# Peptides against a protein of PDB entry 3ESW: the designs that were tried, part 55

Target 1, 322 residues: chain A of PDB entry 3ESW
Amino acid sequence: NNIDFDSIAKMLLIKYKDFILSKFKKAAPVENIRFQNLVHTNQFAQGVLGQSQHLCTVYDNPSWHSIVLETLDLDLIYKNVDKEFAKDGHAEGENIYTDYLVKELLRYFKQDFFKWCNKPDCNHCGQNTSENMTPLGSQGPNGEESKFNCGTVEIYKCNRCGNITRFPRYNDPIKLLETRKGRCGEWCNLFTLILKSFGLDVRYVWNREDHVWCEYFSNFLNRWVHVDSCEQSFDQPYIYSINWNKKMSYCIAFGKDGVVDVSKRYILQNELPRDQIKEEDLKFLCQFITKRLRYSLNDDEIYQLACRDEQEQIELIRGKTQ

## One batch from the design tools (peptide; made by RFdiffusion4, then SolubleMPNN)

Design b2_p13_6_s1 (from b2_p13_6 with S1N E4I T7E)
Fold by OpenDDE base, seed 5:
Structure b2_p13_6_s1 (fold): chain B 322 residues (1-322), chain A 13 residues (1-13)
Amino acid sequence: as target 1 above (322 residues)
Amino acid sequence: NEEIVKELLEKLS
């Protein structure tokens, strides 16, 4: 009997879709118990859950997107994107336009919009006075600073005038549109919101060893792409392990549609002990949170995202980053 | 090839 391979392939695709959809059904009672026990007994798991409750949803705010788009020089941004796209983009198709947009946003943000703040300028002496600032320590926010989701305020004394300058570490990205300064936390926070405001698929990547960056899903490259606003870096996941010789243990990506351990993309050498949680428990935790984030999606959306997840897992296993 | 397809179909059932 000539095996109708086309019929078999169609049947396999149907069964595969049904199998994938079955994984995203409501969690079984045993999975809920495992999840609750894990987050109550493991501090790292509790931390990942806490971060997911904020980072997976906070940037999906249409009011914030409008404020961002009203604040940025969109004419300059699109002029530069169109200019670069006109050179090479037409040959590669329309999907590459978003890669040019992200690259221009990286340029614009670092060069024109935001400032690195190792130390603040003196409020009394004015611009370019940060070299005269001595750290006195950190304290809690005052009544005004507390309005902008501020957990910590760094205190500095000017060596010239003796005045105190406060550097609030604001977590409100709308306040960061005004202040236009910060470190990796403020950079990544606001830049994540900026990318989201253009309707892009973006994840916030947390590294346990005190760094944070973004990932953007490129339709042109058909994968998650490393994006670091501090470094003006696009598709250079190796910069931390190789260029910085940074030692790392965990990199966790947080997006609206999932939480993913992306450590394999960034930890290429000098891996620190992964002793905070069992690997199986971390995998379970990320899958469980991802499943919950997708409960409101339809079957087609769930299937498309699951296909994307499988492609990413294959990429992470094969080590075929560039 | 047929055995592989059957095994895959069984795993997906």
Scores: peptide ipSAE 0.008, ipTM 0.463, DockQ to the pose 0.432
Fold by OpenDDE base, seed 1:
Formats: C-alpha cells, structure tokens, sequence
Structure b2_p13_6_s1 (fold): chain B 322 residues (1-322), chain A 13 residues (1-13)
C-alpha cells in the first residue's frame, strides 16, 4: 500500500498543534504546588514573579497611550521616518517601515525629548548647574512625590547657594513625560510605554547586573530585536558583553504574552555564575508565568505565539554555538 | 521514514 505521506504530514501537523495547545491548558495541581514552593523558597523566583505582575501588564493602558501620542511631536517623527523610508525602504516592502519608526523613536527620544540625569540642576541656580551638586543621600517621597509612584528621592546640596534639590525617582511613566529626565530605569520605563503606544509588540528586559532595555518584535526581521533607548541602539545585543565588557548572569524579558530568559542573546562572554536558581526551575517559572498570561487567548493565538516562542528558542541556541 | 513518523505520532498522542 503506497504510504500517503501527504495524509501522514497533515495528521502530524494536527497532532503537533494539539500537543502545543495542551501545554497551555490549566496547570495541574502538582505544577501549582511546584510554583508556590519555588516562589516561597527562592528569592530570585519571587523577584521575577513580582516584576512580572507589574511589567507584563502596566504598559497595556489605552489612556496612557493617548497621552503619549498627544505629547510627542508626531509630525517630526513621521517626517523623519518617511524621509529614511524613501531612501531604501520601498525595495524591502511595507514591514520595514516599522523598523524605521523604532529607529527614529530612538533618535527622537535621546536627542530631542529625554535627558540623562547623573545629578539634577540646582532648583535655585537654574540650568546647567549640576556640576555644583553634592549628593547627601536618599529619603522617602513627600506627599506630592508619592502621587507618582516614587519609591526614593535622591537629595543634593548646591555648593554655590547651599539650597537642597530633590531628585525623585518616579516610576510613573506619565510623570516622566513631564520631568523628561532620569537614568536607565526612567529611560527604559518611558521608552517601553512609547513603543507600546505605537501598537508595537514590546518587552522590558531586566538585567540582574543593574541595567534595563527593551526588545521589539520586528515583522520585517521576523524576530525580537534589541532596543536600548539610553544608547540609541537598534539590533546590537552584543554592546554589553563585547563593547562594555560587562559581566552578566541573567537577562529576563517581560511582555504581555510572556516572560522569557533572554540571557543567551546578550551574555556572549564574561558570564557570571548563574547560582540564584536552578536552570530547570527558572525555565519552569518563566513557562508557568507565560502560561498564566495566555489563559484568556484563543487556540489560534496560543498556537501562533508558541510557534514564535519556538523560533526564538532556536535562535537563542544557535547564537551560543558561534 | 515511516517508522520515524509512527514513533513521532505515538509520542505526540
């Protein structure tokens, strides 16, 4: 009997789809117990869970998206995108336009919109006085600062006039649209919201060794792309390990559809010990949180995301073999 | 090839 290989292939695809979908069904009691035990006994796991509860959902706010789009100079942004797209983009198709948009947003944010704040200017002496500022330490927020999700306030004394200047470390990204200054935390927080406001698929990447950045899913490149607003960097995941010679242990990406260990994309050399959690437990944790984030999605959405996840995992494996 | 496909189908069932 001639084996109908086409029929077998169709059956295999159906069974494969069902198998993939089965992984996203409600967690078994044993998995729930494992999860609870892990987050209660492992501090790193508790930290990842805590971050996921905020970072995976906070940026999915339509009101915030509207405020962002009303605040940015959209005419300038799109003028610049159109200009760059007109040079080479027509040959590559429509999907490349979004890559040009992200590149312009990186330029606009760093050059025109936001400022790096190592030290604040003196509130009394005015602009360009940060050189005269001496740190006195940090304290809790006052009643006004507390309205904008402020965890800490850095205190500075002016060497010239002797007055105190407060630098609140705001976590409210809408307040950051007003203040337009900060360090890597404020930069990444607001820039993540900006990218989300354009309807892009974006993840917040946390590095244990005190840095943060974004990933954007490029439809043109059909993969997750490194995006660092502080560095005006697009698709340069090597900058930390190679250019900075930074030592790193963990990079975790947080998005609306999942939590992913992306360490393999960024840790190319000088890997620090990964001793905070067992690798199997970290994999389980990220998968468990991802599964919960996808509970409301339909079978087609789950399957498409699972296919994307598999392609990313293949990419991450191939990158270490070079 | 048939045995491989059968084995895969069994593992996915």
Amino acid sequence: as target 1 above (322 residues)
Amino acid sequence: NEEIVKELLEKLS
Scores: peptide ipSAE 0.008, ipTM 0.475, DockQ to the pose 0.322
Fold by OpenDDE base, seed 3:
Structure b2_p13_6_s1 (fold): chain B 322 residues (1-322), chain A 13 residues (1-13)
Amino acid sequence: as target 1 above (322 residues)
Amino acid sequence: NEEIVKELLEKLS
């Protein structure tokens, strides 16, 4: 009997699809109870939930995408992308173009568009005066700053002129298109929006040890790719653990389609204790939030995302991105 | 999808 391997493969695929889809059905009452208990009793879980409620959806704003695209020098960006793509990209297929785009956006953002702000320049003395700035602390936003989702304002005094300079920590990424400055939070916030504005699948990665970056899903590489706008870094997940010798406990990726513990991608050495939540509970939490984010998706979308998730989990277990 | 199926097949084999 000639084993019709193609028929078996098709049948397996159907069964696998059905199995996967079964996992994404509405949460059972027991899962809802577990979730509610977890977020009520575990501060880390509550934090992850709170972040997911913002980070998973905030960047899916078409109006913001339009504003971004109107603000960026698209002619310069695409000129540079096309130039680099024309050298090698045509031989490697069309999907590589997005990798070139992200690389150029990293370059453009760091070199041409945004500035690192350790200390602000003095508003009175002008450019390159940050060396004269003494931190006085932080305060709440004023009435104007409050319009731009500002939670904290850092206050600096100029040692030269004595004037006060305010450095609002804006969370409104549209305001960041104007201010063009910040630290890792502002960089990642705006850069996440920028990448999203190009129609890319992007996640915001939160590290518990006070850093943030992006991941974008490369269709060329068929995986999530580390993207750090602060470092102009593409596909260098090792930079934190190896190059910086950074100690880390948790890296959580937040995207429109899911929340994923990506710690294994970035925590290669110097792992800090993961004592904020039980591993099983974190896994459950991420899966539960992900499931909720996908409730409106059709079976094919759910299946495709689940396949991508599975590949990512395999990658994270195998450490293949090094 | 093929890679997942291959991997599943590899796990089932």
Scores: peptide ipSAE 0.008, ipTM 0.527, DockQ to the pose 0.178
Fold by OpenDDE base, seed 2:
Structure b2_p13_6_s1 (fold): chain B 322 residues (1-322), chain A 13 residues (1-13)
Amino acid sequence: as target 1 above (322 residues)
Amino acid sequence: NEEIVKELLEKLS
C-alpha cells in the first residue's frame, strides 16, 4: 500500500491547525479565576494589564492616522525612501521597501520633526534657553492641559527672567504633533502612532527601568525588529544592554494582537532580578491578554498569528542577535 | 535545533 504521504501531510497540517486553534478558544473558567486572582494580588500584573488596556488599542484610530499623514512631509519621506530603495532594494524584493520606510521615518522624526526636551525653553526668553531653566517640581495639569491627557506638568523657573515655564507631559499623541518635543515617553508614543499610520504592524515596548521603544514587524526580515525613535535605531536590540550597559529586568511589548515578554531580545547582560512576578504567572498573563485581543479574529488570522508567535519564541530562545 | 523545537513544543503544550 503506497503510503500517500501527501494525504498524511495534509491531515497532520489540519490536526496541527486545530490543535493550535484550540489554545485560542475562550478561556476556561479556571483560567479566568487564575487571571482575576493574579491581577488582584500582583501589582506588576495589574500594571501590565493596565498598560495593555491602553497601548494595545489606542493607536488603532483611523482619524489619528489621517491627522498624522496630513502633518508629516510625505513628499520628503517618500522621496528619500525611493532614493534608498533605488540603490539596493530592487534586488531584495518589494517587501524591503517597508524597512527603508521605517528607516526614513526614524531619520525624519529625529532630524526634521521632533525635539528632545530635557528641560523646556523659557516661554519668555524664547528658543535655546533651556540651559537657564531650574526645575521647581511637578504639578497636576491645569484645565487646558487636562484636555490632552496630561498626568503631570513639570515646572521650571528661568534663571534670567524669573518667569515660570510649564512642561506638560502630554499622553495625547495628537497634541505631540503640535508640541514636537518630549522625552522617551513622548517620542515613543508619537512614533508608535506614526508607524501605525503607515499601516505597519507595531508594538510598544515598555522597559521597567524607565525606557520605552517600538518594535515593527518586518515582512522582509519576517520578524519583529527593534525600533527606537530616540536613538534613530533600527534592528539594534543590543544598544541598551551592551552600548549603554543598562541594567534591566523586564521588557514587555504591547500590540493590537498580543502582549509579549521580549526581555530576552534586549536583556543580554546585566540582568536585574525578575522578582516582580513569577515567570509562569507572567507567561500566563501575557498569553491570557493575547487570547482576549484575538477573540474577534477568524481561525486563519489566529493561526497565522500563532505561527508568528511560535517563530518569535524560537528566535528569543536562540538569542540570535544579528 | 531539535532541542529548541522540543522546548517550544513543551512550552506550547
Scores: peptide ipSAE 0.007, ipTM 0.463, DockQ to the pose 0.183; fails the geometry check

Design b2_p13_6_s2 (from b2_p13_6, 6 letters changed)
Fold by OpenDDE base, seed 5:
Structure b2_p13_6_s2 (fold): chain B 322 residues (1-322), chain A 13 residues (1-13)
Amino acid sequence: as target 1 above (322 residues)
Amino acid sequence: NKELVEKLLKKLS
C-alpha cells in the first residue's frame, strides 16, 4: 500500500494543532497550586510576576500611541525610511520595510530626540553644565513629581552656583516625551512605547545585572531581533557578553503575548550562577504567565503564536544567532 | 521529531 505521505502530513498537522491548542486551555488546579506556591516561596518568581503585570500590558495604550505619533517628526522618519527602502528594499519584499523603520527609529531617537543623562544640567546655569553637578543622594518624589509615576529622585548640587537640581526618575513614558532625557531605564521605557505606537510586536527585555533593552519581531527575518535604543543597535545580541564582557545570569523578555527566558540569546560567555530559581520552575513560570496572557485569544491566534514560540525555542537551542 | 517540527513550521510560515 503506497503510503499517502500527503494525507499523513495533513493528519499530523491537524493533530499537532490540536495538541498545541490543548496546552493553552485553562490551567489545571495542580498548575495553579504550583504557581501560587512558587510566587509565594521564591522572590525571583515574585519579581518576574510583578514585572509581567506591568510590562506586558502598560504599552498597549491607544491614547499613549496617539500622543507619541503626534510628538515625533513623522515626516522626517518616513522620509528617511523611504529613502533607504528605495535603495535595497524592493528586491527583498515589503516585510523588510519594517526593519528599515526600526533602524530609523533607533537613529532618530538617539541622534535627534532623546538625551543620555548621566548627571542633569544645573536648572540655574542652563545647558552643558552637568560636569559641575555633584550627587547628594536620592529621595522620594515631591507632590508634583509623584503625578508622573516617579519612585526616586536623584539630588544634585551645582559646584558653581550652589543650587540644587532634582533629577526625577520618571516611569511615565508620556512625561519622558517632555523631559527627553534619562538612562537605560527611561530610554528603553519610552522606546518600547514608540515601537508599540507603530503597531510593532515588541518585548521589553530585563537583565538582572542592571540593563534593559527591546526585542522586535521582524517579519522579514521571521524572528525576534535585539534592539537597544541606548546603543542604536539592531540585531547585535552579542554586544553585552562579547563587546562589554558583561557577566549576566538572566535575561527575561516581557510582551503582551508572553514572558520568555531569552538568556541564551544574550549570555554567550561569562555566565553568572543561575541560582535564583530552579530552571524547571522558571520555565514553568514563564509558560504559566504566557498561558494567562493568551486566554482571550482565539484558536488561530494561539496557534500562530505557539508556532512562533517553537521557532524561537529552536533558534535558542541551535545557537544560530547570526 | 525535531526535523518534523521544523518541516511543519516551515510549511506554516
Scores: peptide ipSAE 0.007, ipTM 0.505, DockQ to the pose 0.114; fails the geometry check
Fold by OpenDDE base, seed 4:
Structure b2_p13_6_s2 (fold): chain B 322 residues (1-322), chain A 13 residues (1-13)
Amino acid sequence: as target 1 above (322 residues)
Amino acid sequence: NKELVEKLLKKLS
């Protein structure tokens, strides 16, 4: 009996699709109860939920994308991309062009566009005066600063002139296009928006141990790629654990299509205790939020994303990003 | 086709 492997393959594919789609159906009442109980009883879960409500959707703003594209030197960017792309002998239309674009955006952002701000310059003394600045602490935003989603303002006194300089920690990425300075939070926030403005699939990665970065989905590499604007880093997930010898417990990626625990990509050594939530509850939480984010998607979109998720999970288990 | 079936079976398991 010649087993019609084609017929079996088609049947299995249908059954597999149906199985995948069944997982993304509306949550059962019991799952809703579990979710509600988890976010009400676990502070870490509540934090992840709160971040997801912002980070998963905030960057999907066409008006912001337009403002970004109008603000960047696109001629310089594409000139450099085209130059490096041609230098490496690639043909037009290859998916690898987007990797060159992201690499140039990293270069442009760090070298030409944005500034790292450990301490602000004195508003009175002018440029290169940050050495004279003493931190006095933090306070709430004033009425003007509050217009730009500012949660905290760092206050500094100039040792030379005695004047106070405010460093508002703006969360409005459009305001950051004006200020062009910050720390990892401002860098990652604006850079995430920049990447999204080019139509890229981007996730915001939150690390519990006070760092943030991006992931970009490379169609060429067919995986999520580490992207850190602060470090001008592309595909170097090891930099934190290995190069910095950073101790970490959680890395959570937030994107329009899901929330994913990506800790295994970045925590290669010096793992801190993962004691904020049970592993099964974190997995449930991320899946539940992801499911909610996909409720409006069609069956084909859900299936394609589920295939991507599966591949990522395999990657994360195998530790083979390199 | 056999490899595809095996891959699919592995995904369904």
Scores: peptide ipSAE 0.007, ipTM 0.454, DockQ to the pose 0.728
Fold by OpenDDE base, seed 3:
Structure b2_p13_6_s2 (fold): chain B 322 residues (1-322), chain A 13 residues (1-13)
Amino acid sequence: as target 1 above (322 residues)
Amino acid sequence: NKELVEKLLKKLS
């Protein structure tokens, strides 16, 4: 009996695709109940949901992308990318070009565009006067600051002239294009938007232990790549656990197509207790939010993303980025 | 190919 193995293989591929797609169908009533109960009873789950509602979609704004591209020195950026690309002898149009672009954007952002602000300069005395600034505390935004999604304003007094300088902590990334200064929050916020403005697949990574960074999906490397604008870092997920000896419990990535626990990529040592939520519940939560984010996608898009997700999970288990 | 069928069967389990 000549078993038609080709026919069987085709049938199995169809059944497998259907099986994968079935996992991304509209949530069953029982899953909805579980989700609702989880977000109402667990504060960490509420936080993840709240962040997903903002971070997964806020950067997908074409008007913001235009403003970013109009603000950046694109001529300088592409000149530098082309120079580095040509130096390595790569063919024009290779997927690796995007990795060079991200590396240049990291350089440009840190060296030429944005400034770290531990303390603001005195508004009266001018540039390089931050050493003279004494913190007086924080207050709510005024009427003008409130227009730019400002939650907190840090207040400083100049020891030289006695004047007060306000440092508003803006969450509006368009305002950050003007101010061009901040800490890790402002850096990551604006840099995430910058990467998105180049049409890249980007995730915002939130660490519970007060740091934030990005991941970029490299088509060349065929994986998510660590990107930290503050550190000018590309593909160095170990910098927090190893170089900083940072203790961490949770790293959650937020993107347009999903929410993923990426803790295994970044927490290589000095793991803090993961006691904020049950592991099964966190896994369920991330999967549930991810399903919701994909409800409008077609079957082929869902299947491709599911294959990518499985590859990432395999990577995270194996600890092999290579 | 028999090998392909075996690989697919493993993915479906």
Scores: peptide ipSAE 0.007, ipTM 0.446, DockQ to the pose 0.660
Fold by OpenDDE base, seed 2:
Structure b2_p13_6_s2 (fold): chain B 322 residues (1-322), chain A 13 residues (1-13)
Amino acid sequence: as target 1 above (322 residues)
Amino acid sequence: NKELVEKLLKKLS
């Protein structure tokens, strides 16, 4: 009996698909209880849940995408992308064009569009006066600042003119299109929206040790790619652990389709204790939130995303062994 | 097992 290997392979694929889909069905009552208990008892879990409620969906706003595209110099961006793509990209296929786009967006954002604000310039003395600014502390937002999702305002006094300058830490990325300045939080927030506005698959990565960046899913590379707007960095996940010698405990990626512990991609050395939550509970939490984010998707979408998730997990395991 | 996983991944791509 000639074993029809093609028929067996098809049958295995069907059974595998059904098995994967079965994992994304509605949470069992026991899983709901475990989730509720975890988020009520573990502060880190509460934080991850709270972040997911915002970061997983906030950037999926078509009106914001339009405003972004109207604000950026698209002619300059595409001119530069086309120039770089014309050199090498035609030989590597159409999917690489998006990698060139992300690289240009990194360049454009850092060089032409956004400014790092360690300290604000003096509102009275004008540009390049930040050196004269002394921090006085932080305050709550005023009535105007509160319109733009501002949680904190840093207060500075000018040593030259004595005037007070307010540096509101806006969380509204549309306001950041106007202000064009900030630190890692503002940079990552607006840059995440920018990438989303080009129709890209993007995650916001939160590091517990006070840094944030993006990941972009490259169709060319067929994986999640590290993207840091502050550093103009593409596919350099090692920069924090190796170049900065940064100590880190957790890196969590938040996207529309899932929440993923990506610590293994970025924490290559100098790992801090992971004592905020049990590893099994963190894994459960991320999977549970991911399931919820996918509840409206069809079986084919769920299956494709599950295959992507599995490939990422394999990548993350291999990266620790190299 | 590695070759089988790679073959499965190639069929899933």
Scores: peptide ipSAE 0.006, ipTM 0.431, DockQ to the pose 0.119

Design b2_p13_6_s3 (from b2_p13_6, 7 letters changed)
Fold by OpenDDE base, seed 4:
Structure b2_p13_6_s3 (fold): chain B 322 residues (1-322), chain A 13 residues (1-13)
Amino acid sequence: as target 1 above (322 residues)
Amino acid sequence: NKSLVEELLKKLS
């Protein structure tokens, strides 16, 4: 009996697709109960849920994308991308062009566009006066600052003139296009929006140990790529654990299509105790949120994303990104 | 690979 291997392969593919799709069906009542109990009883789970409700969808705003593209020096950006792309002998239409674009956006953002603000300059004394600034603490936003999704305002006193300078920690990325300054939070927030404005698949990565960065899905590399706007870093997930010798416990990626524990990509040494949630419960939580984010997608979209997820999980288990 | 496909088919039947 000549086994028609092509027919078998097709049947296996169909059954596999059906199996994958079955996992993304509406959650059973028992899963809903488990989810509700988890987010009500575990603070870390509640935090992940809260972040997902914001970070997974906030950057999918066409009006914001337009404002970003109108604000950036696109002529400079594309001139530099085209120059570096041509220099390396690539032909037009290669998926690698997007990697060059992201690298130039990293350069442009750090060198030309945005500023690191450890302390603000004195509003009275002017530029390069941050050395004269003493922190007084933090307070709530005023009526104007509150318009730009500001949760906290850092207060500084100038040692030279005695005046108070406010450093509002804006979460509105459109306001950050105006202010052009911040720390890792503001950098990552605006840079995530910038990457999204170019139509890229982007995730916001939250690290429990007070850092944040991006991942972009490279169609050329066919994987999620580490992107840190603060460091002008592309595909260097090791910089935190190895170069900084940073101790970390959790790295969670938030994107429009899912929430993923990416800790294995970034925590290469000096792992802190993962004691905030059971590993099985974190896995369940991320899968449950991911499932909800995909409820409106068609079967083909769900299947393609599931294949991407499986590839990423294999990558994360093998620890071979390089 | 043929044996794996046969084994997978047996598990999926």
Scores: peptide ipSAE 0.016, ipTM 0.472, DockQ to the pose 0.385
Fold by OpenDDE base, seed 2:
Structure b2_p13_6_s3 (fold): chain B 322 residues (1-322), chain A 13 residues (1-13)
Amino acid sequence: as target 1 above (322 residues)
Amino acid sequence: NKSLVEELLKKLS
């Protein structure tokens, strides 16, 4: 009997798809209880949940995407992308073009668009006066600042003129298109929105040790790619552990389709104790939130994302950037 | 394709 390998392959594919889809079905009552208990008893879990409720959905706003595209110099951006794409002569088609786009957006954002603000300039003395600014502390937002999702305002006194300058830490990325300045939080927030505005698959990566960056899903590389707007960095996940010699415990990626512990991608050395949550509970939490984010997706979308998740997990275990 | 069947079996294991 000639083994009909094609028939077997089709049957196995169907069974595999059904098996994968079964994992993404509505959560069992026991899983809901475990989730509720975890977020009520573990502060780190509650923090991850709270971040997911914002970061997984906030950037999926078509009106914001339009505002971003209207604000950026698209002619300059695409001119530069086309120029770099033409130089490398890559016949690999449209998929590699998005990598060039992200690289140009990194350049444009850091060099032409956004400014690092360790200390604000004095509102009275004008530009390049940040050196004269003494921090006085932080306070809550005023009535105007509160309109732009401002959590805190840093207060500075000018040593030259004695005037007070406020540096509101805006979380509204549309306000950041106006202010065009900030630290890693503002940089990552606005840059995440910028990447999303080009229709890209993007995650916001939170590091417990006071840094944040992006990941972009490259269709060319067929993986999640490290993207840091502050560093103008593309596909350099090692920069924190190796170049900065940074000690880290957790890196969590937040995207529209899931929450993923990406610590293994970035924590290459100097790992801090992972004592905030049990590893099994963190894995469960991320999977549970991911499952919830996918409840409205069809079976084919769920299956495709599950295949992507599996490949990412293999990558994270093997430590091989394919 | 025998290779595809083997790959699928590895994914199911």
Scores: peptide ipSAE 0.008, ipTM 0.501, DockQ to the pose 0.640
Fold by OpenDDE base, seed 5:
Structure b2_p13_6_s3 (fold): chain B 322 residues (1-322), chain A 13 residues (1-13)
Amino acid sequence: as target 1 above (322 residues)
Amino acid sequence: NKSLVEELLKKLS
């Protein structure tokens, strides 16, 4: 009785696909009730939902992508990518090209395009005057600043000329293409849009302990890759826990196709108490939001994304065996 | 093992 293992394997794959697709059907009434109760009773869950409503969709704007591509020095970027790809990438296949692109975008963004702003320069004294700036506090946006999704404005006085300089914390990434300065929030916001403008699969990672970064899905590495524009860092998820000795509790990734707890990728030591939500409820919440984000996708798209999700979960559980 | 495959198929049905 030669068991046709090939026929069995094919049948298993069909049944597995059907099983996966069944998980992404419209949520049952019981799941909707659980979700509503969770977001109404748990502040952390409400925060994750609120972030997902913005971060999962805001960067999928074709008009913004066009403005980004018109603003960047694409000739320089592609020249540098092509140069590095021509050295080594041709031996590894075309999929590695996107890794070179992301690495160049990290370089270009930090070195050529955007500026870190601990304190603004004095509007009167000009460039390189931030050392003379004294913080006076923060206030709400004025009428002009409010046009660019500004939540807060930091106020500084120049010790040299006595003039006031406003540092609006813009959340409009198109305004950030003009201002070209900020902290981790502005860096990550604009850099996420930049990566999206090149047609890449990108997630925005929120850390509860006041940091933010990106993840890019590398087709070459076949996984989500840590990307921090502030640090010009590619595939260095350990930098926060190990290099910074940062204590962390939660890292949540927000993308167009899902919300994922990625804490295990970044919290390698010095874990803070995860007391904001039950682990089972957080897992449920992320899965529930992810299902909703995928409701309009076809069966093949759902299946492909589910395979990526499974691979990521295996990676997060097993750790990379270096 | 045929029994394992059948069991997996039942779990996936």
Scores: peptide ipSAE 0.015, ipTM 0.477, DockQ to the pose 0.402
Fold by OpenDDE base, seed 1:
Structure b2_p13_6_s3 (fold): chain B 322 residues (1-322), chain A 13 residues (1-13)
Amino acid sequence: as target 1 above (322 residues)
Amino acid sequence: NKSLVEELLKKLS
């Protein structure tokens, strides 16, 4: 009997697809109980859930995308992308164009658009007066600042004129298009929205040790790529562990389609104790939130994303993040 | 083993 290997292969692929899809079905009652118990008893789990409820969906706003695209100098951006693509990109295929776009957005954002703010300039003395500013502490937002999702306001006194300058820490990324200044939080928040506004697959990466950055899914490289707007960095996940010699415990990526522990991509040395949650419970939590985010997707979308997830997990295990 | 499944799928594709 000639074994129809093609028929067997097709049947195995169907069974595999069905098996993968079965993992994304509605959670069993026991899994819901485990999830509820975990987020009520573990502070780190509660924090990850709280972040996911905001970061996974907030950037999927078409009105915000329009405002971003209307605010950026698109003519300059595309002129620079076209120039770099014309040098090397023709030989590599069309998918590399998006990598050039992200690299130009990093350049444009850091060099032309946004500013790092250690201390604000004095509102009375004008530009380049930040050297004269003394921190007095932080307070709650006033009535105007509260309109723009402001959690805290840093207060500074000018050593020259004695006047008080307020530095609101705005979480509204549309307000950041106006203010065009901040630290890693404001940089990453607005830059995540910018990348999303170009229709890219983007994740927000939270590091427990007080840093944040992005990941972009490159169709050319066929993987998630490290992107740090503060550093103008593309595909350099090693910069924190190696260049900065930073000690880290957790890196969690938040996207519209899932929550993923990406610690293995960035924590290459000087690993801090991972004692905030059991590894099995963190894995369960990220998978549970990811399932919920995918409940509205069709079977083909779920399968494609699951295949992408599997490739990422293989990459992370093999240490092939470059 | 995810690597084994990937290898199997590559052989079946």
Scores: peptide ipSAE 0.017, ipTM 0.560, DockQ to the pose 0.123

